Peptides against a protein of PDB entry 5ONS. Designs and how they scored, part 165

Target 1, 181 residues: chain A of PDB entry 5ONS
Amino acid sequence: MFKKFDEKENVSNCIQLKTSVIKGIKNQLIEQFPGIEPWLNQIMPKKDPVKIVRCHEHIEILTVNGELLFFRQREGPFYPTLRLLHKYPFILPHQQVDKGAIKFVLSGANIMCPGLTSPGAKLYPAAVDTIVAIMAEGKQHALCVGVMKMSAEDIEKVNKGIGIENIHYLNDGLWHMKTYK

## One batch from the design tools (peptide; made by RFdiffusion4, then SolubleMPNN)

Design b2_p29_1_s4 (from b2_p29_1, 12 letters changed)
Fold by OpenDDE base, seed 2:
Structure b2_p29_1_s4 (fold): chain B 181 residues (1-181), chain A 29 residues (1-29)
Amino acid sequence: as target 1 above (181 residues)
Amino acid sequence: SVEEIQEKERKKIEEEFLKNKEYYLKLGK
């Protein structure tokens, strides 16, 4: 989603959201990420305005006080930014790729099933379409936010094709935005 | 400060999660 993304070229505008819209978004976030509920007031304090950074390709980034928190495309599901996920690693289920897959993940490549079933990988239960944090051997922080294109069970059984779609990864265009006020 | 308290709590939860990482990860979703 952000492989060729550049803030200077791909950001269209920024709007401040109405209270009613914010409430709706918060509810959606809780539904998507139940574990975030106790922390939502910390992440999105009521006193702070919530903004949407509108980008090309129908990408929207949810921000509070310049911090990039979540993003979505075409009004689809919200994804946490890696920066937020690093602070709250428990808001997504995890999958672990082996060391050999790291370079490919960081190039924006989708994660193939063998990279999730190898000895250095750890595959955990997850349904198709689940948003997941991609971890790697020996790494503390997630390298990528992805979406399960197959269930964990199917990944293990089939072990062929795209297991997880790479949505957002370290050092992509979104990562380099850092903040937007 | 409020921020310091919040950060402390966040770190606590993070640490707890990391300590029980294998357990939580196996639960999956």
Scores: peptide ipSAE 0.116, ipTM 0.693, DockQ to the pose 0.083
Fold by OpenDDE base, seed 1:
Structure b2_p29_1_s4 (fold): chain B 181 residues (1-181), chain A 29 residues (1-29)
Amino acid sequence: as target 1 above (181 residues)
Amino acid sequence: SVEEIQEKERKKIEEEFLKNKEYYLKLGK
């Protein structure tokens, strides 16, 4: 989603959200990520305005005090940014790729099944379409936010093809967009 | 169930977070 993303070229505008819209978004976030509820007031303090950075290809980035928190495309599900996920790693269920897969993940490549089933990888139960944090062998922080294209069970059984779609990865265009005031 | 396992793993991650809360909350700052 952000492999070719550049703030200067791909950001259209920024709008401040109305209170009612913010409440709706918060409810959506809690529905998607129930574990975030106790922390949501810290992540999105009531006193702070919430903004949406509108980007090309119908991408929207939710921001508070310049911090990029979540993003979505075409009003689909919200994804946490890696920066937020690093602060609150429990927001997403994890999957771990082996050491050899790291370079490919960081190039924006989708995660292939063998990279999730091989020694050094850790495959946790997850349904298809689940948004997951991609961890890596020997690394402490998530490298990528992805979406399960197959269930964990199917990944193990089939063990070929794309297991997880790479949505947002370390050092992509969104990552380099550190803040937006 | 998948959901139950996910919740167990989530709690483990959250516990690790809580043990090092200050470190995690300062990430990216």
Scores: peptide ipSAE 0.732, ipTM 0.958, DockQ to the pose 0.771
Fold by OpenDDE base, seed 4:
Structure b2_p29_1_s4 (fold): chain B 181 residues (1-181), chain A 29 residues (1-29)
Amino acid sequence: as target 1 above (181 residues)
Amino acid sequence: SVEEIQEKERKKIEEEFLKNKEYYLKLGK
């Protein structure tokens, strides 16, 4: 989603959200990420305005005090930014790729099944279309936010093809955006 | 269910986070 993303070229505008819209978004976030509820007031303090940065290709980034928190495309599900996920690693279920997959993940490549089933990888139960945090063998922080293209069960059984779609990864355009006010 | 398993896993991660909250917050910056 952000492989060729550049703030200067791909951001269209920024809007401040009304209270009613913010409430709706917060409810959606709690629905998507139940574990975030106790932390949501810390992440999105009521006193702070919430903004959406609208980007090309129907991408929207939710921001508070300039911090990039979540993003979505075409008003689909919200994804946490890696920066938020690094602070709150429990937001998403985890998957772990092996060392060999790291360079490919960081290039924006989708994650192939063998990278999730090999020694050094850890595959946890997850249904298709689940948004997941991609960890890596020997790394502390998530490398990527992805979407399961196969269930964990199918990844293990088939062990061939794209297991997880790479949505947002370290050093992509969103990562480099860092802040936006 | 798969969702129940995922939730249990998230809770475990959350517990770890809470134990190391300050550490994780610093790492996230």
Scores: peptide ipSAE 0.049, ipTM 0.637, DockQ to the pose 0.743
Fold by OpenDDE base, seed 5:
Structure b2_p29_1_s4 (fold): chain B 181 residues (1-181), chain A 29 residues (1-29)
Amino acid sequence: as target 1 above (181 residues)
Amino acid sequence: SVEEIQEKERKKIEEEFLKNKEYYLKLGK
């Protein structure tokens, strides 16, 4: 989603959200990520304005006090930014790829099944379309945010093709947007 | 169930976070 993304070229505008809209978004976030509820007031303090950075290709980035928190495309599901996920790693279910898959993940490539079933990888139960944090063997922090294109069961059974779609990865265009005020 | 296993794993991650809360909250900048 952000492989060729550039803040200067791909951001259209930024809007400050109304209170009612913010409330709706918070509810959506809790529905998607129930574990975030106790932390949501810390992540999105009531005193701080909430903004949406509108980008090309119908991408929207949710920001609070300049910090990029979540993004979505075409009003689909919200994804946490890697920066937020690093602070709150429990927001997403984890999957772990082996060491050999790291370079491909960081190039924006989708995660192939063998990279999730090989020695050094850890595959946890998950259904199709689940948003997941991609961890790596020997690394402490998530390398990317992805979406399960196959269930964990099918990944193990079929063990070929795209297991997880790469949505947002370390050092992509979104990552380089440190803040937006 | 998948959901039950996911919640168990989530709890483990959150516990690790809580043990090192200050460290994690300084990340991402």
Scores: peptide ipSAE 0.731, ipTM 0.958, DockQ to the pose 0.855

Design b2_p29_2_s1 (from b2_p29_2, 14 letters changed)
Fold by OpenDDE base, seed 5:
Structure b2_p29_2_s1 (fold): chain B 181 residues (1-181), chain A 29 residues (1-29)
Amino acid sequence: as target 1 above (181 residues)
Amino acid sequence: SLEEELKKKEKEFDEFGEELKKELEKLEK
């Protein structure tokens, strides 16, 4: 989603959200990520304005005090940014790729099944379309936010093809954006 | 404090990102 993303070229505008809209978004976030509920007031304090950075390709980035928190495309599900996920790693279920897959993930490539089933990888139960944090063997922090294209069970059984779609990864355009005020 | 902890984590995350960036650059050669 952000492989060719550049703040200068791909950001259209930024709008401040009304309180009612913010409440709706918070409810949606809790629905998507139940574990975030106790932390949401810390992540999005009521005293702080919430903004949406509108980007090309119908991408919207939710921000508070310039911090990039969540993003979505075409009003689909929200994804946490890697920066937020690093602070709150429990927001998403995890999957771990082996060392060999790291370079490909960081190039924006989708995660192939063998990278999730090989020694050094750890495959955790997850259904299709689940948004997941991609961890890596020997690394402490998430490398990528992805979406399960196969269930964990099917990844193990079939062990061929795209297991997880790469949505947002370290050193992509969103990562380099860092903040927006 | 919570703020100090978050700042520390942010620094660690940035360093981690730079480390991975360097690794990627080496792989591209």
Scores: peptide ipSAE 0.027, ipTM 0.588, DockQ to the pose 0.812
Fold by OpenDDE base, seed 4:
Structure b2_p29_2_s1 (fold): chain B 181 residues (1-181), chain A 29 residues (1-29)
Amino acid sequence: as target 1 above (181 residues)
Amino acid sequence: SLEEELKKKEKEFDEFGEELKKELEKLEK
């Protein structure tokens, strides 16, 4: 999603949200990520304005005090940014790729099944379309936010093709954006 | 080169990870 993303070229505008819209978004976030509820007041303090940064290709980034928290495309599900996920790693279920897959993940490539089933990888139960944090062997923090394109069960059984779609990865365009006020 | 870029990315990740580790430990306690 952000492989060729550049803040200067791909950001269209920024809009401050009204209270009712913020409430709706918070409810959606809790629905998507139940574990975030106790932390939501810390992540999105009531006193702080919430803004949407509108980008090209129908990408929207939810921000508070310039911090990039979540993003979505075409009003689909929200994804946490890697920066938020690093602070709150429990927001997403995890999958771990082997060392060999790190190079490809960091290039923006989708995660192939062998990278999730090989020694050094850890595959956890997850359904298709589940948003997941991609961990890596020997790395402590998430390298990528992805979406399961196969269930964990099918990844194990088939062990061929794209297991997880790479949505947002370390040092992509969103990562380099850092903040937006 | 791609290899050099990847090494830089991994280094940045590790450095950032170490900083975050300390913060996470505080949050989890």
Scores: peptide ipSAE 0.023, ipTM 0.446, DockQ to the pose 0.057
Fold by OpenDDE base, seed 2:
Structure b2_p29_2_s1 (fold): chain B 181 residues (1-181), chain A 29 residues (1-29)
Amino acid sequence: as target 1 above (181 residues)
Amino acid sequence: SLEEELKKKEKEFDEFGEELKKELEKLEK
């Protein structure tokens, strides 16, 4: 989603959200990520304005105090930014790729099934379309936010093709954006 | 405090990101 993303070229505008819209978004976030509920007031304090950064290709980034928290495309599901995920790693279920897959993940490549079933990888139960944090063998922090294109069960059984779609990865255009005030 | 811990994690991640970036640059050469 952010392979060729540049803040200067791809950001269209920024809008401050109304209270009613913020409430709706918070409810959506809790629905998508139940584990975030106790932390949501810390992540999005009531006293702080919530903004949406509108980008090209129908991408929207949710921000509070300049911090990039979540993003979505075409009013689809919200994804946490890696920066938020590093603070709150429990927001997403995890999948782990082996060391050899790291370079491909960081190039924005989709994660192939063998990279999730090989020695050093860890495949955890997850349904298709689940948003997941991609961890790597021997690394503490998530490298990527992805979407399961196959269930964990099917990845193990088929072990061929795209297992997880790479949505947001370390050092992509969104990562380099850092903040937006 | 929790805030201090979060700041620490953010710093650690920034360092991790820079480390990975350097590793990638070496692989591209």
Scores: peptide ipSAE 0.024, ipTM 0.558, DockQ to the pose 0.841; fails the geometry check
Fold by OpenDDE base, seed 1:
Structure b2_p29_2_s1 (fold): chain B 181 residues (1-181), chain A 29 residues (1-29)
Amino acid sequence: as target 1 above (181 residues)
Amino acid sequence: SLEEELKKKEKEFDEFGEELKKELEKLEK
């Protein structure tokens, strides 16, 4: 989603959200990420305005005080940014790729099944379409936010093809935005 | 403070990102 993303070229505008919209978004976030509820007031303090950075390709980034928190495309589900995920690793279920997969993940490649089933990888139960944090063998921080294209069970069984779609990865265009005010 | 802790973490994460970036560059050579 952000492989060729550039803040200067791909951001269209930024709007401040109405209170009612913010409330709706918060509810949606809690629904998507139940574990975030106790932390949501810290992540999105009531006193702080919530903004949406509108980007090309129908991408929207939810921001508070310039911090990039979540993003979505075409009003689909929200994804946490890696920066937020690093602060709150529990927001997403994890999958771990082996060392060999790291370079491909960081190039924006989808995660292939062998990278999730090989020694050094850890595959945890997850259904198709689950948004997941991609961890890497020997690393503490998520490298990528992805979406399960196969269930964990099928990944193990089939063990070929795209297991997880790479949505947002470390050092992509979104990562390099850092903040937006 | 919480803010200071968050800033420290952010720095750590940035450093981590840069580290991996460098690793990637090495792999691409």
Scores: peptide ipSAE 0.025, ipTM 0.562, DockQ to the pose 0.775

Design b2_p29_2_s2 (from b2_p29_2, 12 letters changed)
Fold by OpenDDE base, seed 3:
Structure b2_p29_2_s2 (fold): chain B 181 residues (1-181), chain A 29 residues (1-29)
Amino acid sequence: as target 1 above (181 residues)
Amino acid sequence: SLEEELKEKEEEAEKFAKELEEELKKLEE
């Protein structure tokens, strides 16, 4: 989603959200990420305005005090930014790729099934369409936010093709955006 | 404090990102 993303070229505008909209978004976030509920007031303090940075390709980034928290495309599900995920790693269920997959993930490539079933990888139960944090063998921080294109069970059984779609990865355009006010 | 802990996590993550970037560059050489 952000492989060729540049703040200067791809950001269209920024709007401040109304209280009612913020409430709706918070509820949606809790629904998507139940574990975030106790932390939501810390992540999105009531006193702080919530903004949406509108980008090209129908991308919207939810921001508070310039911090990029979540993003979505075409009003689909929200994804946490890696920066937020690094602070709150429990927001997403994890999957672990092997060492060999790291370079490909960081190039924006989708995660192929063998990278999730090979030695060094760890595949945890997850349904298709689940948003997941991609960890890597020997690494402590998430490398990527992805979406399960196959269930964990099917990844194990089929073991070929795209297992997880790469949505946002370390050092992509969104990562380098850092903040926006 | 919680704020310090979060800041530390941010700093660690940034360092991690830089390390991975460097590793990636080495792999591409």
Scores: peptide ipSAE 0.227, ipTM 0.788, DockQ to the pose 0.901
Fold by OpenDDE base, seed 2:
Structure b2_p29_2_s2 (fold): chain B 181 residues (1-181), chain A 29 residues (1-29)
Amino acid sequence: as target 1 above (181 residues)
Amino acid sequence: SLEEELKEKEEEAEKFAKELEEELKKLEE
């Protein structure tokens, strides 16, 4: 989603959200990420305005005090930014790729099944379409936010093709955006 | 404090990103 993203070229505008919209978004976030509920007031304090940075390709980035928290495309589900995920790693269920897959993940490539089933990888139960944090063998921080294109069970059985779609990865355009005030 | 912990995580993540980038760059040489 952000492989060729550049803040100067791809950001259209920024709007401050109304209270009612913020409430709706918070409810949606809790629905998507139940574990975030106790932390949501800390992540999005009531006293702080919530803004949406509108980008090309119908991408919207949710921000508070300049911090990029979540993003979505075409009014779809929200994804946490890697920066937020690094602070709150429990927001997403995890999958772990082997060390050999790291270079491909960081190039924006989708994660192939063998990278999730090989020695050094750890595949945890997850249904198709689940948003997941991609960890890597020997690394402490998430490398990528992805979406399961196959269930964990099918990944193990089929072990061929795209297991997880790469949505946002370390050192992509969104990562380098850092803040927006 | 929690604030300090979060800041530390941010800094660690930034270092991690840079280290990986450098590591991958070296592998391409």
Scores: peptide ipSAE 0.259, ipTM 0.801, DockQ to the pose 0.929
Fold by OpenDDE base, seed 1:
Order: structure tokens, then sequence, then C-alpha cells
Structure b2_p29_2_s2 (fold): chain B 181 residues (1-181), chain A 29 residues (1-29)
């Protein structure tokens, strides 16, 4: 989603959200990520304005105090930014790729099944369409936010094709955006 | 403090990202 994303070229505008909209978004976030509820007031303090950075290709980034928290496309599900995920690693379920897959993940490539089933990888139960944090063998921080294109079970059984779609990865355009006020 | 902890995590993650970027550059050379 952000392979060739540049803040200067791809951001259209930024708007401050109404209270009612913020409430709706918070509820949606809790629905998507139940574990975030106890932390949501810390992540999105009531006293702080919530803004949406509107980007090309119908991408919207939710921000508070300039911090990029979540993003979505075409009013679909919200994804946490890697920066938020690094602060709150538990927001997403994890999958771990092997060392060999790191280079490809960081190039924006989708995660192929063998990279999730090989020695050094760890595949955890997850249904199709689950948003997941992609970890890497021997690394502490998530490399990527992805979406399961196959269930974990099918990844193991079929072991061919795209297992996880790469949505947002370290050093992509969103990562380098850092903040927006 | 919590704020300090979060800041530390952020800094650590940034460092990690830079390290990986450097590693990738080396592999591409």
Amino acid sequence: as target 1 above (181 residues)
Amino acid sequence: SLEEELKEKEEEAEKFAKELEEELKKLEE
C-alpha cells in the first residue's frame, strides 16, 4: 500500500474529526482489536484532537498529536501503523517469517507460504483476512503489517502461493512519514 | 515513566529499522 508512498506527493489534506465520528472510530477499533480497549484512552486521549490525513488512492491515516496511529483504504478495516504496533505489540496477532524472508518483506513483497512454514518461521492459528504483525526470526520488532490470504491451516497444508499480503512494512513510505501535524 | 517507556520503544524500533535498512543496502551492493 505504501511502497511508493511519499508524504509530499500522496497526501491530499488533513481534517479534524467530529466527536461523534471519533466515538464511532474508537468503537470500530475496539471491535477489530478487542485487546486495545484498555489502552485506547492512552493512545487517543479525549483531550486531544483526532485527525484524518487523507491520501491518494482513498487512503486515510488516523492521527493524534501528529502520531500516525491507524490507516485504512476505502473505508475498509483499520490497520495499525508499525510505529503504533511497536509501542503496543499485542494489538495484532503475530506470525513469524524465517530469516530468508526478511529481505523480501522489506521490499514490499507478499509473504509466501514457504516463508511461514520453514525452519525459523512460526505460524500461529489465524483465519483468512486476519490482520497480523509479521515478526522475523531473531528480531524483536515487527517488520510488517499484513493480512492473512490463507488460513494458517491452509498455509501449512498447501504451502504454496501467497500466505500473507504485505500491507505496510519497515522503511516504506508510511514508515518514513513519521509524524504529521 | 510510561511516556519514557514508550519513547524508548519508539527509539529502539527506529534504530532497528535503520539497522535493517543498512543490512539490506549491503546485500544489494
Scores: peptide ipSAE 0.270, ipTM 0.803, DockQ to the pose 0.928
Fold by OpenDDE base, seed 5:
Structure b2_p29_2_s2 (fold): chain B 181 residues (1-181), chain A 29 residues (1-29)
Amino acid sequence: as target 1 above (181 residues)
Amino acid sequence: SLEEELKEKEEEAEKFAKELEEELKKLEE
């Protein structure tokens, strides 16, 4: 989603959200990520305005005090940014790829099934369309935010094709945006 | 404090990202 993303070229405008809209978004976030509820007031304090950075290709980035928190495309599901995920690693369920897959993930490539079933990888139960944090063998921080294209069960059984779609990865355009005030 | 912990995590993550970028660059050499 952000492989060729550039703040200067791809950001259209920024709007401050009304209280009612913020409430709706918070409810959506809790629905998507039930475990975030206890921390949501910390992530999005009531006293702080919530803004949406509107980008090309119908991408919207939710921000508070310049921090990029969540993003979505075409009013689809919200994804946490890697920066937020690094602060709150429990927001997403995890999957771990082997060392060999790291370079491909960081190039924006989708995660193939063998990279999730090989020695050094760890595959955890997850249904299709689940948003997941991609961890790597021997690494402490998430490399990527992805979406399960196959269930964990099917990844193990079939072990061919795209297991997880790469949505946002370290050093992509969104990562380099860092803040927006 | 919580704020200090979050800042520390952010700094660690930034360093991590830079390290991975350097590793990737070396693999391309």
Scores: peptide ipSAE 0.278, ipTM 0.808, DockQ to the pose 0.913

Design b2_p29_2_s3 (from b2_p29_2, 14 letters changed)
Fold by OpenDDE base, seed 2:
Structure b2_p29_2_s3 (fold): chain B 181 residues (1-181), chain A 29 residues (1-29)
Amino acid sequence: as target 1 above (181 residues)
Amino acid sequence: SMEEELKKKEEEFDKFGEELEKELKEEEE
């Protein structure tokens, strides 16, 4: 989603959200990420305005105090930014790729099934369309936010093709966009 | 404070990204 993203070229505008819209978004976030509920007031304090940064290709980034928290495309599901995920690593279920897959993940490539079933990888139960954090063998922090294109069970059985779609990865255009005020 | 801890995490993550970028560049040379 952000492979060729540049803040100067791809950001259109920024709007401040109304209270009612913020409430709706918070409810949606809790629905998508139940584990975030106890932390949501810390992440999005009531006293702080919530903004949406509108980008090209129908991308919207949710921000509080300039911090990029979540993003979505075409009013689809919200994804946490890697920076938020780093602070709250438990908000997504994890999958782990092997060491050899790292360079491909960080190039924006989708995660192929063998990279999730090989030695050094760890595949955890997850349904199709689940948003996941992509960990890597020997690395402490998540490299990518992805979406399961197959269930974990099917990844193991089929072991061919795209297992997880790469949505947002370390050192992509969004990651380099540290803040937006 | 919690705020200081979060700031520390941000700095840690920046370093993590920089280190990985460096590693990948070195593997390509």
Scores: peptide ipSAE 0.534, ipTM 0.889, DockQ to the pose 0.790
Fold by OpenDDE base, seed 5:
Structure b2_p29_2_s3 (fold): chain B 181 residues (1-181), chain A 29 residues (1-29)
Amino acid sequence: as target 1 above (181 residues)
Amino acid sequence: SMEEELKKKEEEFDKFGEELEKELKEEEE
């Protein structure tokens, strides 16, 4: 989603959200990520304005005090930024790729099934369309936010094709956009 | 403080990204 993203070229505008809209978004975030509920007031304090950075390709980034928290495309589900996920790693279920898959993940490539079933990988139960954090063998922090294109069970059984779609990864255009005020 | 801890995590994560970028560049050489 952000492989060719550049803040200077791809950001259109920034709007401050009304209180009612913020409440709606918070409820949606809790629905998507139940584990975030106790932390949401810390992530999005009531006293702080919430903004949406509108980008090309119908991408919207939710920000508080310039911090990029969540993003969505075409009013789809919200994804946490890697930066937020690092602070709150429990927001997403995890999957782990093997060491050999690291370079591909960080190039924006989708995660192929063998990279999730090979030695060094760890595949955890997850349904199709689940948003997941992509961990890697020998690395302590998430490299990528992805979406399960196959269930964990099917990845193991079929072991061929795209297992997880790469949505946001380290050193992509969103990653380099550290803040927006 | 919690704020200081979060700031430390941000710095840690920045370094993590930089290190991985360096590793990838070195592997391509």
Scores: peptide ipSAE 0.535, ipTM 0.890, DockQ to the pose 0.802
Fold by OpenDDE base, seed 3:
Structure b2_p29_2_s3 (fold): chain B 181 residues (1-181), chain A 29 residues (1-29)
Amino acid sequence: as target 1 above (181 residues)
Amino acid sequence: SMEEELKKKEEEFDKFGEELEKELKEEEE
């Protein structure tokens, strides 16, 4: 989603959200990420304005005090930014790729099934369409936010094709955006 | 405070990104 993303070229505008909209978004975030509920007041303090940065290709980035928190495309599900996920790694279920898959993940490539079933990888139970944090063998922090294109069970059984779609990865255009005020 | 700890960790996360970027470049060479 952000392979060729540049803040200067791909951001259209920024809008401040109304209180009612913010409440709706918070409820949606809790629904999508139940583990975030106790932390949501810290992540999105009531006193702080919530903004949406509108980008090309119908991408919207939810921001508070310039911090990029979540993003979505075409009013689909929210994804946490890697920067938020690094602070709160528990908000997504994890999958771990092997060492050899790291370079491909960081190039924006989708995660193939063998990269999730090989030695060094760790595949955890997850349904199709689940938003997941992509961890890597020997690394402490998530490399990528992805979406399960197959269930964990099917990834193990089939072990061929795209297991996880790469949505946002370390050092992509969104990562380099850092903040937006 | 937890907020201060999180801010301190932001530097760690940036370093993590830089380290992996370096590793990626080294693997491509």
Scores: peptide ipSAE 0.331, ipTM 0.816, DockQ to the pose 0.801
Fold by OpenDDE base, seed 1:
Structure b2_p29_2_s3 (fold): chain B 181 residues (1-181), chain A 29 residues (1-29)
Amino acid sequence: as target 1 above (181 residues)
Amino acid sequence: SMEEELKKKEEEFDKFGEELEKELKEEEE
């Protein structure tokens, strides 16, 4: 989603959200990520305005005090940014790729099944369309936010093709934005 | 403070990204 993304070229505008919209978004976030509920007031303090950074390709980034928290495309599900995920790693279920997959993940490539079933990888139960944090063998922090394109069970059985779609990865255009005020 | 801790985490993560970028560049050389 952000492989060729840059702030200067791909950001259109920034809009401050109304209270009612913010409440709706918070509820949606809790629904998507139940574990975030106790932390949501810390992540999105009531006193702080919530903004949407509108980008090309119908991408919207939810921000508070310049911090890029979540993003979505075409009003679909929200994804946490890697930066937020780093602070709150429990927001997403994890999958782990092997060391060999790291360079591909960080190039924006989708995660192939063998990279999730090989030695060094760790595949955890997850349904199709689950948003997941992509960990890597020997690395302590998530490299990518992805979406399961196959269930964990099918990844193991089929072990061929795209297991997880790469949505947002370390050092992509979104990562390099860091903040937007 | 919690704020300071979060800031440290941000800095840590920035370094993590930079380190990995460096590693990848070195592997491509």
Scores: peptide ipSAE 0.556, ipTM 0.896, DockQ to the pose 0.814

